Peptides against a protein of PDB entry 4CIC. Designs and how they scored, part 45

Target 1, 148 residues: chain A of PDB entry 4CIC
Amino acid sequence: KVSTKGHYGVQAMFDLAQHFGEGPVSLKSIAERQGLSEPYLEQLIAVLRKAGLVKSVRGAQGGYILAREPRDIKVGDIIRVLEGPIAPVESVSQDDPEHSLKFDFSVTKSVWEKVKKSIEEVLDSITLADMLKDAEEAQMAQGYMYYI
Target 2, 147 residues: chain B of PDB entry 4CIC
Amino acid sequence: KVSTKGHYGVQAMFDLAQHFGEGPVSLKSIAERQGLSEPYLEQLIAVLRKAGLVKSVRGAQGGYILAREPRDIKVGDIIRVLEGPIAPVESVSQDDPEHSLKFDFSVTKSVWEKVKKSIEEVLDSITLADMLKDAEEAQMAQGYMYY

## One batch from the design tools (peptide; aimed at target 2 V2)

Design b2_p21_2_s1 (made by RFdiffusion4, then SolubleMPNN; from b2_p21_2, 8 letters changed)
Fold by OpenDDE base, seed 3:
Structure b2_p21_2_s1 (fold): chain B 148 residues (1-148), chain C 147 residues (1-147), chain A 21 residues (1-21)
Amino acid sequence: as target 1 above (148 residues)
Amino acid sequence: as target 2 above (147 residues)
Amino acid sequence: LLKLTFPDGLEGPNGLKVLEV
């Protein structure tokens, strides 16, 4: 599962992509549009800013902008910043020694590495620009459904 | 993340694949080889048996066998049986209304659906026979490193 | 359900949350 953090991070970054070129967006407005708590979004944005994916703009109309164009931000970049490396299998926490996944099974590990690679390839193939395009296409499809 | 259940299920099924054609394997022996608790393995095997991936053999040398040839069992089949459908995003349980992922953000959902599809394709491309072959190749590679 | 957990690179004090599927 993409963590709630990764999911909301992608949503917040997508919201910023939709407003790219329109100037800074307030966290409040992002939170309202994306159905996020503002305090939670503030934490996400702080991480994304530190990673150089987002910039803060100061002033009366201050807020946040993407630090790069939507085409230059992959979904994989957002996920790696928020969640770290993609892992297909959880190493069982050390606390239950009886259930310590001694994952030393080389062959089963290779299966999960293949899954990992596949996920990485997908997430690295999708940019915020691709997401914008998909949204536009979806809106056009809905718009055509109302005119018929 | 593949759950512990899915991971151990694949390990147990792979152990049964390694012994395919040799007769029934005891849960105890699988548990020992795979580093699993026998009671936990018993629960996994019960599910796998109910799904028709494993058969129980009765008798003094009783135990379990694969219900199908290793080539006819995909890793994806094992995972679907143990864990259900592959879901890339947790639907946040209804219990925290403030964090209810209410937003059916169609576009973000499509990203996760693409991830799901990719995982399914990978897991459905790998059979227990492929895993056996990979194990043999790895053993040969280790054997050649000792010479 | 195969949960894609991205390891939160946040080492919470208690390490990698293994998503129990």
Scores: peptide ipSAE 0.039, ipTM 0.764, DockQ to the pose 0.093; fails the geometry check
OpenDDE base, seeds 1, 2, 4, 5: peptide ipSAE 0.039, 0.035, 0.035, 0.034; ipTM 0.771, 0.772, 0.774, 0.769; seeds 1, 2, 4, 5 fail the geometry check

Design b2_p21_2_s2 (made by RFdiffusion4, then SolubleMPNN; from b2_p21_2, 9 letters changed)
Fold by OpenDDE base, seed 1:
Structure b2_p21_2_s2 (fold): chain B 148 residues (1-148), chain C 147 residues (1-147), chain A 21 residues (1-21)
Amino acid sequence: as target 1 above (148 residues)
Amino acid sequence: as target 2 above (147 residues)
Amino acid sequence: LLKLTFPDGLEGDNGLKVLKV
């Protein structure tokens, strides 16, 4: 599971990327287009803003913009901000000593580290600009299907 | 999360791989070596047995064995049996209609499909035989640090 | 933490937060 938080955070950031250069976008308009509750989106945007991925613009036409160009924001950056480090194994918190069988089975740990690295490489290889390009290509492909 | 189920399932299967060819291993001995509760291990082994990854041997020296050679069991096979298909985004189950915003955002879906594929490729590239080899290499490396 | 929540993954606190992508 990408958490709902990570999933919706990427959707909200992608919506801001689609409107990049058009000025500030209201939370309401993002929520409507992405099918998110406005209160939930506000929580996501607060975290993304604190991390410097989003800026708030004040005024009558106020809202949010990307803090950087779409090419300078990786999906991995968004996920790390919302979810923290991609950790393969939860460090079993020390608080339950009986079930905290930290069987630090070095070999099984190495499997999960390989999975972690693979996920990081994929998410760090995709920018919001790559997602914009993929959306444009998908829209062109749909346009061709109506003419056949 | 690799669930605790997936994690411990891989550990239990690896323990059976380490004893492959030595005959049946008791659940108690696996539980002791892997630091698992025997009742929890019994649940895992029941699923793995039903999927044909493990066999039960009956008798006084009864227990469990791998159903296939360690080279013929991928980590991905173990995970799919215990956890089901590696799915990137939870299909928000229809049961909570308010939060089941199936925003089938095609572009975001493609991101998660890429990550899914990457995880599947990694887990399907690692066999229990590869894990045995990695364990032997790690043991040799520790032996060289003491001399 | 991107929880790789396997479909049948026990929601327990102690699971690997592996991205279930």
Scores: peptide ipSAE 0.048, ipTM 0.760, DockQ to the pose 0.104; fails the geometry check
OpenDDE base, seeds 2, 3, 4, 5: peptide ipSAE 0.043, 0.041, 0.028, 0.042; ipTM 0.765, 0.757, 0.760, 0.762; seeds 2, 3, 4, 5 fail the geometry check

Design b2_p21_2_s3 (made by RFdiffusion4, then SolubleMPNN; from b2_p21_2, 6 letters changed)
Fold by OpenDDE base, seed 3:
Parts: C-alpha cells; structure tokens; sequence
Structure b2_p21_2_s3 (fold): chain B 148 residues (1-148), chain C 147 residues (1-147), chain A 21 residues (1-21)
C-alpha cells in the first residue's frame, strides 16, 4: 500500500518535474494543480526538502524546485524518503500478544521478501524523467485522437 | 499491504500443504503450530473453503485439507481470495472530500499499476509446492550446520 | 482490491512495514 503520503509525494514531485527549468513553483500552484491541501503539501515538501530532493527558492517569485534533474530522481527515492524503506508485511505490533506473529515462518517471510524486492526494483526503475515522457506520450495520444 | 489476513491465510495454507496426503488437519492443530487464534483461523478457513482452496472433512478424525495439490495453489490465489484483487493505490473513499484523490493522475496511476503487476507476477510465480521445497531446503541447510 | 496504501510507510524502524496490499 502506497500511503496517501507516498502517493501525494510522487504527485508533488512530478509537478515539480513538469516545471523543471522554468524556475520556482509555489506550493499554492502545486496544491491547486494536484488537488492537494496546501498545508498537507507543506508537510510533504518539508520532508522532501530535508532529504535533498527539493530546494526552496526565496524571493517574490520564490517557491520550490527539484534539487536534482528529473532523470536523477527515482520514484523509489521519493517513496523511501516519505514512507521509509519498502516492506511487504507488517510486523504485527507487539501490542496484541494474542495476534503476535509468533512464528516468523522463514518460508512465509521469504515470500514477502520476494515481493519487497520486486516492488523496490520497479520503483527504482522509474524516474521522474520516465514519468514526464509517459505524460508527453499520453498527451500526444490524446491529441491525435481529437484530430482524427 | 499483505494484511494480517493474507499473511495468516498463507501460513494456514502452507500448514495444510505440509500435511497434504496425511489426511485432514484440525483447526486447533493449525492454530497451535502457526500461533493463530482458533476463532480467527476459523474465519480464514471459511473464506478459503468458500473459494474452493480448502475442503472440510467430517468425522472423528475430521478437519481440513487442501482442495488441490500444493503445486496447483499459487500464493497469489490465496491472497486474491482473502484480500481481493491486488491494487497498488487505495482509491481514497469519497467520504473525506478534503482528501479525495481528485486527480487520478494517469501517469501516477501507471506507476502504481506497474507495482501491482510486479506483485501479481511474484505472487503468481510462487506455489505452495515451491514453499514446501524452500522449507525442505532450509531444514536441510540447518541440519548440515549442526553436523 | 488489494490497495497499495502504506498507512505507516513501507518499512517501519524494524525494517518490515506491511505493504498493505
């Protein structure tokens, strides 16, 4: 499950990628385009900034920019920053001893480790540049459907 | 997220796979071996039974068996039965309009679809027979470390 | 539908956070 935080974080980073090279983007404009609350986006951006994925630009035309080129930011990087490491199974919190996963069944754990690895490989294979390209291709495909 | 339900469902099905061919296994014995509550396991088994992955055997030595051979049951089959289809993003329920994912951003959706597909491929590549083999190999490896 | 939402993120401090499928 990509949390709402991870999902919106990828959306916000993608919005910044779309404006990469155009200068700083205001949180308000990102929030409006992505359908996010500005306060929620501010929290996301604070985390992304602290992780060095985003930079703040000061001034009247201030805002945020990607700290690296879109090709140098993987979706996996964004998710790891916002969510932490990728894991497929909750260690059931120790709080309910009746439902404590007493048997860390090594074999069952290996299934989930394989799932984890697969997710990591996918998320690390997708950059913001790949997402930009996919968006352009989708827009072209829609544009061609309106001209026929 | 493999829910607790999916996780425990795979454990219970694996326990039944370990006893495949030995006859019916009681829910109590599965619960004891897998560290599950018997009432919780009963709910899981009811779903798995309804989906045709498990059969109930009646009698004094009654219990449950796999409905198919371990090689014919994928982990993905178990997960789909217990949790439904694998989807990478919650459609945020329409109930909180402030946090409604208004923009189904097609590109962001495609990222999650790729993640979904990869999970499905992994879970559909693993059978209960593969899990049995992995368990045997792990047991042999442990046995060789003691000599 | 297994919703890929990580309510608490993918890995907890102990290295395993459930991909809530």
Amino acid sequence: as target 1 above (148 residues)
Amino acid sequence: as target 2 above (147 residues)
Amino acid sequence: LLKLSFPDGLVGPNGLKVLKL
Scores: peptide ipSAE 0.039, ipTM 0.755, DockQ to the pose 0.100; fails the geometry check
OpenDDE base, seeds 1, 2, 4, 5: peptide ipSAE 0.034, 0.032, 0.031, 0.032; ipTM 0.757, 0.756, 0.751, 0.760; seeds 1, 2, 4, 5 fail the geometry check

Design b2_p21_2_s4 (made by RFdiffusion4, then SolubleMPNN; from b2_p21_2, 8 letters changed)
Fold by OpenDDE base, seed 3:
Parts: sequence; C-alpha cells; structure tokens
Structure b2_p21_2_s4 (fold): chain B 148 residues (1-148), chain C 147 residues (1-147), chain A 21 residues (1-21)
Amino acid sequence: as target 1 above (148 residues)
Amino acid sequence: as target 2 above (147 residues)
Amino acid sequence: LLKLSFPDGLEGPNGLKVLKV
C-alpha cells in the first residue's frame, strides 16, 4: 500500500511540477486541484520542504515551488521522504524467537527483498519530468480524439 | 506489506515443496515448522486447495501435497490465489466522480501500474523450485562456513 | 496485498493500497 501520504505527496509534487517556472503555487490551489484537504497538504508540504524537495516563497503571491527541476526529482525520492524506506513485508515481529525455522524465513525473505528492489528500481526510474511528459502525451491523445 | 495471508501462504507452500515426493504432510507439522497456528493454516490450505495448488490425501498418513511440481508453481500464482490480483492502488472508490476525472489521477495511476507490473514480473519469475534451490544453496553456504 | 509498508505507513483508512502482495 502506498500510504495515502505517499500517494498524495506524489500528486502534490506533480502539481508543483506542472506549475514549475510559473512561480509560487498556493496550497489552496493545489488542494483544490488535487482534491486534498488543505490542512493535510500543509503537513505533506512541511515534510517535503524539510527534505529540500519544495521551497516556500513569501509575499502576497507566495506559496510553494519545487526546490529542483522536475527531472531532478524521482518518484522514489518523494516516497522515501514521506514514507521512509520501501519495505515489501512488514517484519513479522521478530518477537517470537522460538520459531527457529530460520532457514525458511531466509528464503521467503529473499523473495520479498527481490520485490522491494524491483519497486525501488521502478520508482527511481520515474521523474516528475517523466510524469509531465506522460501527461502531455495523454492530453494530446485526448485532444486528437476530439478532433476526429 | 505482503499480507500475513500471502506471506504465510508462501511459507506453507514452500514447506510442501520441501516435502514434495515424500508423501502427504500434516497441517500440524507444517504449522509447527512454519510457526503458524494450525487453524490459520487450515484456512490458507482450504483456499490453496480450492485453487488447485494443493491436494488433500486421505488416510492414517493423510495430509497435503502440492498439486503440481514445485517448478510449475510460481510465487505469483500463490499470491494471486490468496490475495487476488496484485493491485498497486486500491481503487479509490469511484464513488467520488468529481475526483476521478482529473488528468493528474491518470498519470499518478500509471506510476502505480508500473509498480504493479514490476511486482508481478518478479513474483511470476520465482517458482517454488527456485526457492528450493535457493534454500539448498544457502544451506550449503552455511555448511561450508562450519568447516 | 503487498502493502508497500512504509515504516511510517499510516494505515489511513483512505490510503491507496498499493501492492496487495
């Protein structure tokens, strides 16, 4: 489960990417566009800001901007900031030491580690710039469907 | 999080793979080995049996066996049986039609679909036979560390 | 479902269940 936090964090960062170069975006406008509560978005943005993925701009037209270009922000970076390390399996609490089947656990663990690695590779292969491109391509495809 | 169900299902199936060709394994013995409650394992095995991944053997030495060879059972098959389709995103209940139409949702959805596909590919690339081999290699490596 | 368990994974009721593994 990408937590709601991770999901909405990616959405908020993508919204900021869409407005990159246009100046600061208000949290209110992001919240309205992304269908998020403004208070929840404030919490997400606070974390993302502390991690150096977004910057706050002060003034009458203040708000938030990406701290880096969209190409320099991976989805994996956003997820790691919001969620921490990608874990495929919750550690079954090691608290039952008696289930000494250490060996079977190691093999099954290796399966989940392979899944983890695969997820990390995917999320690290996707930038906000890639998402922008995908959005543009999808919009063009929809636009062409209306002109036929 | 692999659900506890998926995790324990893979463990139970792996236990059956380790005993493949030795005859039926009792649920009690699997539960004891894998650290599972027998009642929970019964529920898992019932699902796996209905899906045709395991067979019940009757008799005094009755129990369960794999329904197929370990090489013919993917981890992905076990997970799909126990958990259903690997869904990267819970369908945000389509009940809020206003949020579903936003272009942004489609792009973010595509990210999660890519994650899904990657996981499916991994889980479909691993058989119980691969797990057995990995176990044997790990056991050999441990055995060589003691010499 | 493989929840990408993020260590801080708020199982929020509305959290996208990414990965039912």
Scores: peptide ipSAE 0.040, ipTM 0.763, DockQ to the pose 0.072; fails the geometry check
OpenDDE base, seeds 1, 2, 4, 5: peptide ipSAE 0.036, 0.039, 0.039, 0.029; ipTM 0.764, 0.767, 0.766, 0.769; seeds 1, 2, 4, 5 fail the geometry check

Design b2_p21_3 (made by RFdiffusion4)
Pose (drawn by RFdiffusion4):
Structure b2_p21_3 (pose): chain A 133 residues (1-84, 100-148), chain B 132 residues (1-84, 100-147), chain P 21 residues (1-21)
Amino acid sequence: KVSTKGHYGVQAMFDLAQHFGEGPVSLKSIAERQGLSEPYLEQLIAVLRKAGLVKSVRGAQGGYILAREPRDIKVGDIIRVLEGSLKFDFSVTKSVWEKVKKSIEEVLDSITLADMLKDAEEAQMAQGYMYYI
Amino acid sequence: KVSTKGHYGVQAMFDLAQHFGEGPVSLKSIAERQGLSEPYLEQLIAVLRKAGLVKSVRGAQGGYILAREPRDIKVGDIIRVLEGSLKFDFSVTKSVWEKVKKSIEEVLDSITLADMLKDAEEAQMAQGYMYY
Amino acid sequence: PPREVVDLAALKREAFAAEEA
């Protein structure tokens, strides 16, 4: 199961990545395109801003823009920002879960917002039918 | 975060794998060695038994034993048993999570109870210091 | 000297079974 925070955090950062070249966009516009609750988004952006992943701009077309280029933002970076008598007995079971955790970390660090932008272009495109191989 | 069910399901199955050659063990003994609640374990075993992963034996010193050899039980098998107007718009974000799910499935299908037994031996051993 | 390896997890399981007995 993917947490609401992870899903919405990545969705909002990806929406900003899709508008990075065009400039700042309002939070309302992000919520509208992504189907997110504005109050929840406001709280999410506040953390991402403190983390240096997004920045606010005071322009007419003020609003929010990525603070780093998409190629320099791993999906794992976003997730890391949002997340927060004795004896030793080794647990092999726990070691299995460590392997699961490591593999997830590897996948999320292997994908940047730029990679997601490239995938978005390829997957949702249109073309003459002859070119589908 | 790992669910209580996944953690306890794997812990209980691994305890049975550690006792597979010796024979049946009671549920109370599993709960004691693994630090598990007996009521929760009983419910857990019932599902594992229905799925053919464990079997009950009448015996006298009977109890429960794995229904398949450890080498034939993937950790992913255990997890899979315990787990249970319109338009299309592709979500690249959801595709990321699909990749995460695939990698987890791959890790859990690559480890069997036999692999865990081998790892348990190697990691919890003792030997002369010169051989480290 | 020859190498000798001891399984501590197995010993713990044997001790537990002895206590039950």

Design b2_p21_3_s1 (made by RFdiffusion4, then SolubleMPNN; from b2_p21_3, 14 letters changed)
Fold by OpenDDE base, seed 1:
Structure b2_p21_3_s1 (fold): chain B 148 residues (1-148), chain C 147 residues (1-147), chain A 21 residues (1-21)
Amino acid sequence: as target 1 above (148 residues)
Amino acid sequence: as target 2 above (147 residues)
Amino acid sequence: GPFVKINLLKEKRRKFEEEEE
């Protein structure tokens, strides 16, 4: 599962992708369009900026832009930046040493590794450019439904 | 990500698969072999039993058995029983209405649906019989390292 | 759901690491 942080991070990055080439977008504008709290978005953008996925533009017309073209940003890149490596199983908190997965049966571990790999493959196969294309196709499909 | 419940559930079901055809296995024996607490395992087994994946055998040599052959139990079946449907995104708890995913952008939803489908495909492609085979292959590989 | 807790734990760990720096 992707966390709320990962979900909102992808949503915010997609908003920036929709405005790519139009100049810097304010956090307020992103928050309003995406239904995010501005303080929460500020935290997300700070992490994404530190990772080099977003750039800050200063000035009266300042804000944020994608640091790379939408085609050069995978959903997997956003998730890895915000959530770290995809782990297929919840780390049992080290706090209960008796419930430490001592018998990490190699076979059970292999199942979770297959799940991890599958998630990574999907997320690394989708770029922000692919998402933009999907959005355009969805808008065209809605336009056709109004004309029928 | 799979929860601890899902992880231990798969582990317990795999233990039952290893003993399939040998008769009923006690919860104590499963707990000891799998490094699980017996009370926690009892809760897992109760859910798995209710879902018809495990059967209880009564008597002095009583315990639990798989309700189906290992080939007829997918890892996905175990996970769905223990955890419910695979959700790719954390449900933002309804408790913070301000952070309700109001704008479920169709495009972002489609990304998560692809992830969901991929997880389901993997988990539904692996049976307990496949896990048994993988265990046998791993044991053979270890045996070859000692010779 | 089971997949939910993992990312929350990662976020808690990250916050803890950021507070110790």
Scores: peptide ipSAE 0.026, ipTM 0.760, DockQ to the pose 0.014; fails the geometry check
OpenDDE base, seeds 2, 3, 4, 5: peptide ipSAE 0.021, 0.017, 0.021, 0.018; ipTM 0.766, 0.761, 0.765, 0.762; seeds 2, 3, 4, 5 fail the geometry check

Design b2_p21_3_s2 (made by RFdiffusion4, then SolubleMPNN; from b2_p21_3, 15 letters changed)
Fold by OpenDDE base, seed 1:
Structure b2_p21_3_s2 (fold): chain B 148 residues (1-148), chain C 147 residues (1-147), chain A 21 residues (1-21)
Amino acid sequence: as target 1 above (148 residues)
Amino acid sequence: as target 2 above (147 residues)
Amino acid sequence: GPFVKRNLRKEKLKEFEAKER
């Protein structure tokens, strides 16, 4: 499963992609449009900036921009930055050493590895540019539904 | 992500698949082989039984068996029974009503739906019979490393 | 149309890149 952090990170990056080439976007404006708390968004953007996916612009018209073109940012890149490696199974908290899931079951491990690979393939196949295209297509479809 | 419940459920069902045709298996023996607590396994088996994936056999040699052949049980069936529908995103706990993720973003929703579909396709493509075959192949490969 | 908006965005991007130099 993608965490809430990963979800909001993709949402924030998509907002920046929608404004790509329009100049810096304020965190406040992203937070308002995406329904995010500004403090939470600051934490997300700090991580994304450190990973080189976002740039900070200083000044009165300062804010954030994508550090790369939308076509050069995969959803998988955003998720890996925010969540780390895709884990298909929730880690049983190390707190019960007796239930150290010695995944000695090579077979069950193989099932989860297949799930992991499939998730990675999907997320690495989708760019922010693909998401922008899908948004444009959805908006056109909605426009046609109002004219009929 | 698959929960611990889903993981252990698949593990327990795989143990029952390995003994399919040998008669009823005791929960104690499954728990010992799979490194599970017996009380936790009882809860899992109760859910799996209610869903018709496992049968209970009564008597001195009683226990549990698969209700279907290993080829007729998908990993996806086990996961859906134990966890419900595959959700690609962790549900933001409803406890913060202000952060009701109105996923009004049709586009981000579409991304997660693609992930969901991909997970479902993988889990529905793997049967307990496929897992048995993979175990046999792994055991043979290990045997060849000793010769 | 979507093409006109895309071209306008590309022009604005070039202007922005020129101002950051």
Scores: peptide ipSAE 0.024, ipTM 0.765, DockQ to the pose 0.006
OpenDDE base, seeds 2, 3, 4, 5: peptide ipSAE 0.055, 0.018, 0.047, 0.016; ipTM 0.782, 0.771, 0.777, 0.769; seeds 2, 4 fail the geometry check

Design b2_p21_3_s3 (made by RFdiffusion4, then SolubleMPNN; from b2_p21_3, 14 letters changed)
Fold by OpenDDE base, seed 3:
Structure b2_p21_3_s3 (fold): chain B 148 residues (1-148), chain C 147 residues (1-147), chain A 21 residues (1-21)
Amino acid sequence: as target 1 above (148 residues)
Amino acid sequence: as target 2 above (147 residues)
Amino acid sequence: GPLVVRNLRQEKLKEFEAERE
């Protein structure tokens, strides 16, 4: 599963991709468009900036921009930055060593590794540019439905 | 992500698959082999039984068996029974309707749907019989390394 | 934090086990 943090992070990065080349976008404007609280978005953007996916621009027209072109940012990159490595199974809190899955049965582990690989392949196959293209195609399809 | 419940559920079902055809297995024996608490396993087995994946056998040699052959039980079936539908994103608790993801941006939703589909395809492609075969192959490979 | 779906049920089970000791 993707966390709410990962979900909103992808949404915020997609908003920045839609405005790529238009200059810096304010956090307030992103929050308003994406239905996010501004304080929550500040936390997400801070992490994304530290990871080098977003740049802060200072000045009267300051704000945030993508640090790379939309084609050079995978959804998988955003998720890894916000959530860490894609874990197929929720980590049983390692704090109870006695309930350590002694039988990490190699077989059950292999199932979850296959799931992990599948998720990674999907998320690494989708860029912000692909998402932009999909949005444009969806808008065109809706536009055609109004003209027919 | 698969929950701990899903993980342990697959492990318990795999234990029952390893003993398929040998008769009923006690919850105690499954719990001991799989490193699970017996009370936790009782809860898992109750759900799996209600879903018709496991049968209870009564008597002096009573216990539990798989309700179907290992080849007829997918990992995806176990996960759906224990966790419900595979959700690619954690449901933001619907209790705050004001923070309902109003912008279910069709595009972001499509990304998560692709992830969901990929997970489902993997989990539905693996049966308990496939897991048994993989275990046998792994044991043979380990046995050859000792000679 | 990482995708910690707080297994609210496991927390409740731990709470219930801790109340029975």
Scores: peptide ipSAE 0.016, ipTM 0.744, DockQ to the pose 0.020
OpenDDE base, seeds 1, 2, 4, 5: peptide ipSAE 0.018, 0.025, 0.014, 0.016; ipTM 0.743, 0.753, 0.745, 0.743; seeds 1, 2 fail the geometry check

Design b2_p21_3_s4 (made by RFdiffusion4, then SolubleMPNN; from b2_p21_3, 14 letters changed)
Fold by OpenDDE base, seed 1:
Structure b2_p21_3_s4 (fold): chain B 148 residues (1-148), chain C 147 residues (1-147), chain A 21 residues (1-21)
Amino acid sequence: as target 1 above (148 residues)
Amino acid sequence: as target 2 above (147 residues)
Amino acid sequence: GPFVKRNLLEEKRKKFEEEEE
């Protein structure tokens, strides 16, 4: 499962992709368009910036831009930056050492590794450019439904 | 992500698969072999039984058996019974209505739907019989390392 | 082979069903 942090991070990065080449976008404008709280978005953007996926622009028209072209940013890159390695199983809280998932079952571990690999393959196959294309296709389809 | 409940459920079902055709297995013996608490296992088994994946046998040698052959039980079936539908994104707790994931972005939703589909395909491609095969292959490989 | 395992599981199941009857 992707966390809320990962989900909102992808959403914020997609907003920046939609404005790529138009100059810097304010956090406020991203927050408003994406339905995010500005403080939460600031935390996400700070992590994404530190990872080199986003750049800050200073000045009166300052804000944020993608640090790379949309085609050079995978959804998997965003998720790995925000959440770390994809874990297919929820970590049992360290607090009950007796219920530590003794992954002693090599076989059950292999099932989860297959799930992990499958998630990674999907997320690494989707770029922000692919998402932009999907959005454009969806808008065109909606436009055609109004003309029928 | 699969929950701890899903993980332990698969582990318990795999234990029952290893003993398939040997008669009923006690919850105590499953708990001991799998490193699970017996009360937690009882809750899991109750859900799995209600879903028709496990049967209870009564008597002095009573316990639990798989309700179907290992080949007829997918890992995906176990997960769906224990966790419900595979959700690729963690549900934001209903308690913060302001941060309800308005999936208003059709495009981001489509990404998660692709992830969901991929997880479902993997979990529905693996049966308890496949897991039994993998266990045997692992034991053979370990045996060859000792010779 | 996968055939031998299927037969063993089917035989074990059949034996168990026969012992419960």
Scores: peptide ipSAE 0.016, ipTM 0.760, DockQ to the pose 0.059
OpenDDE base, seeds 2, 3, 4, 5: peptide ipSAE 0.015, 0.013, 0.016, 0.013; ipTM 0.777, 0.763, 0.774, 0.763; seeds 2, 4 fail the geometry check

Design b2_p21_4 (made by RFdiffusion4)
Pose (drawn by RFdiffusion4):
Structure b2_p21_4 (pose): chain A 133 residues (1-84, 100-148), chain B 132 residues (1-84, 100-147), chain P 21 residues (1-21)
Amino acid sequence: KVSTKGHYGVQAMFDLAQHFGEGPVSLKSIAERQGLSEPYLEQLIAVLRKAGLVKSVRGAQGGYILAREPRDIKVGDIIRVLEGSLKFDFSVTKSVWEKVKKSIEEVLDSITLADMLKDAEEAQMAQGYMYYI
Amino acid sequence: KVSTKGHYGVQAMFDLAQHFGEGPVSLKSIAERQGLSEPYLEQLIAVLRKAGLVKSVRGAQGGYILAREPRDIKVGDIIRVLEGSLKFDFSVTKSVWEKVKKSIEEVLDSITLADMLKDAEEAQMAQGYMYY
Amino acid sequence: SVHEMKEYEAEKAEEEAAEEE
């Protein structure tokens, strides 16, 4: 199960990545395109801003823009920002979960927002029918 | 975060794997060795039994034993047993989570209870210091 | 959704303008 925070955090950062070249966009516009609750987004952006992943701009087309290029933002970076008598007895079971954790970390660190932008272009495109191989 | 069910399901199955050659063990003994609540374990075992992963034996010193050899039980098998207008718009974000799900499935399908038994022996051993 | 409704309305407005022309 993916947490609301993770899903919305990545969605919002991806929406900003899709508008990076065009410039700042309002939070309202992000919420509208992504189907997110504005209050929740406001809180999410606040953390991403403190983390240096997004920045506010004061322009007419003020609003928010990625603070780093998409190629320099791993999905794992976003997730890491959002997340927060005695004796030793080794647990092999726990070691299995450590392996699961490591694999997830590997996948999320292997994908950048730029990679997601590239995938978005390829997957949602249109073309003449003869070109589908 | 790993669910209580996944953690306890794998713990209990691994305890049974550690006792597979010796024979049946009571649920109380599993709960004691693994630090588990007996009521929760009993409910857990009931599902594992229905799925053919464990079997009850009448015996006298009877109890429960794995229904398949450890080498034929993937950790992923255990997890799978315990788990249960319109328009299209592709979500690249969801595709990321699908990749995460695939990698977890791959890790859990690559480890059997036999692999865990081998790892348990190697990691919790003792030997002359010169062999480290 | 709000986003899709806005796109739908913009398209209809364009169709109406073309009919008037």

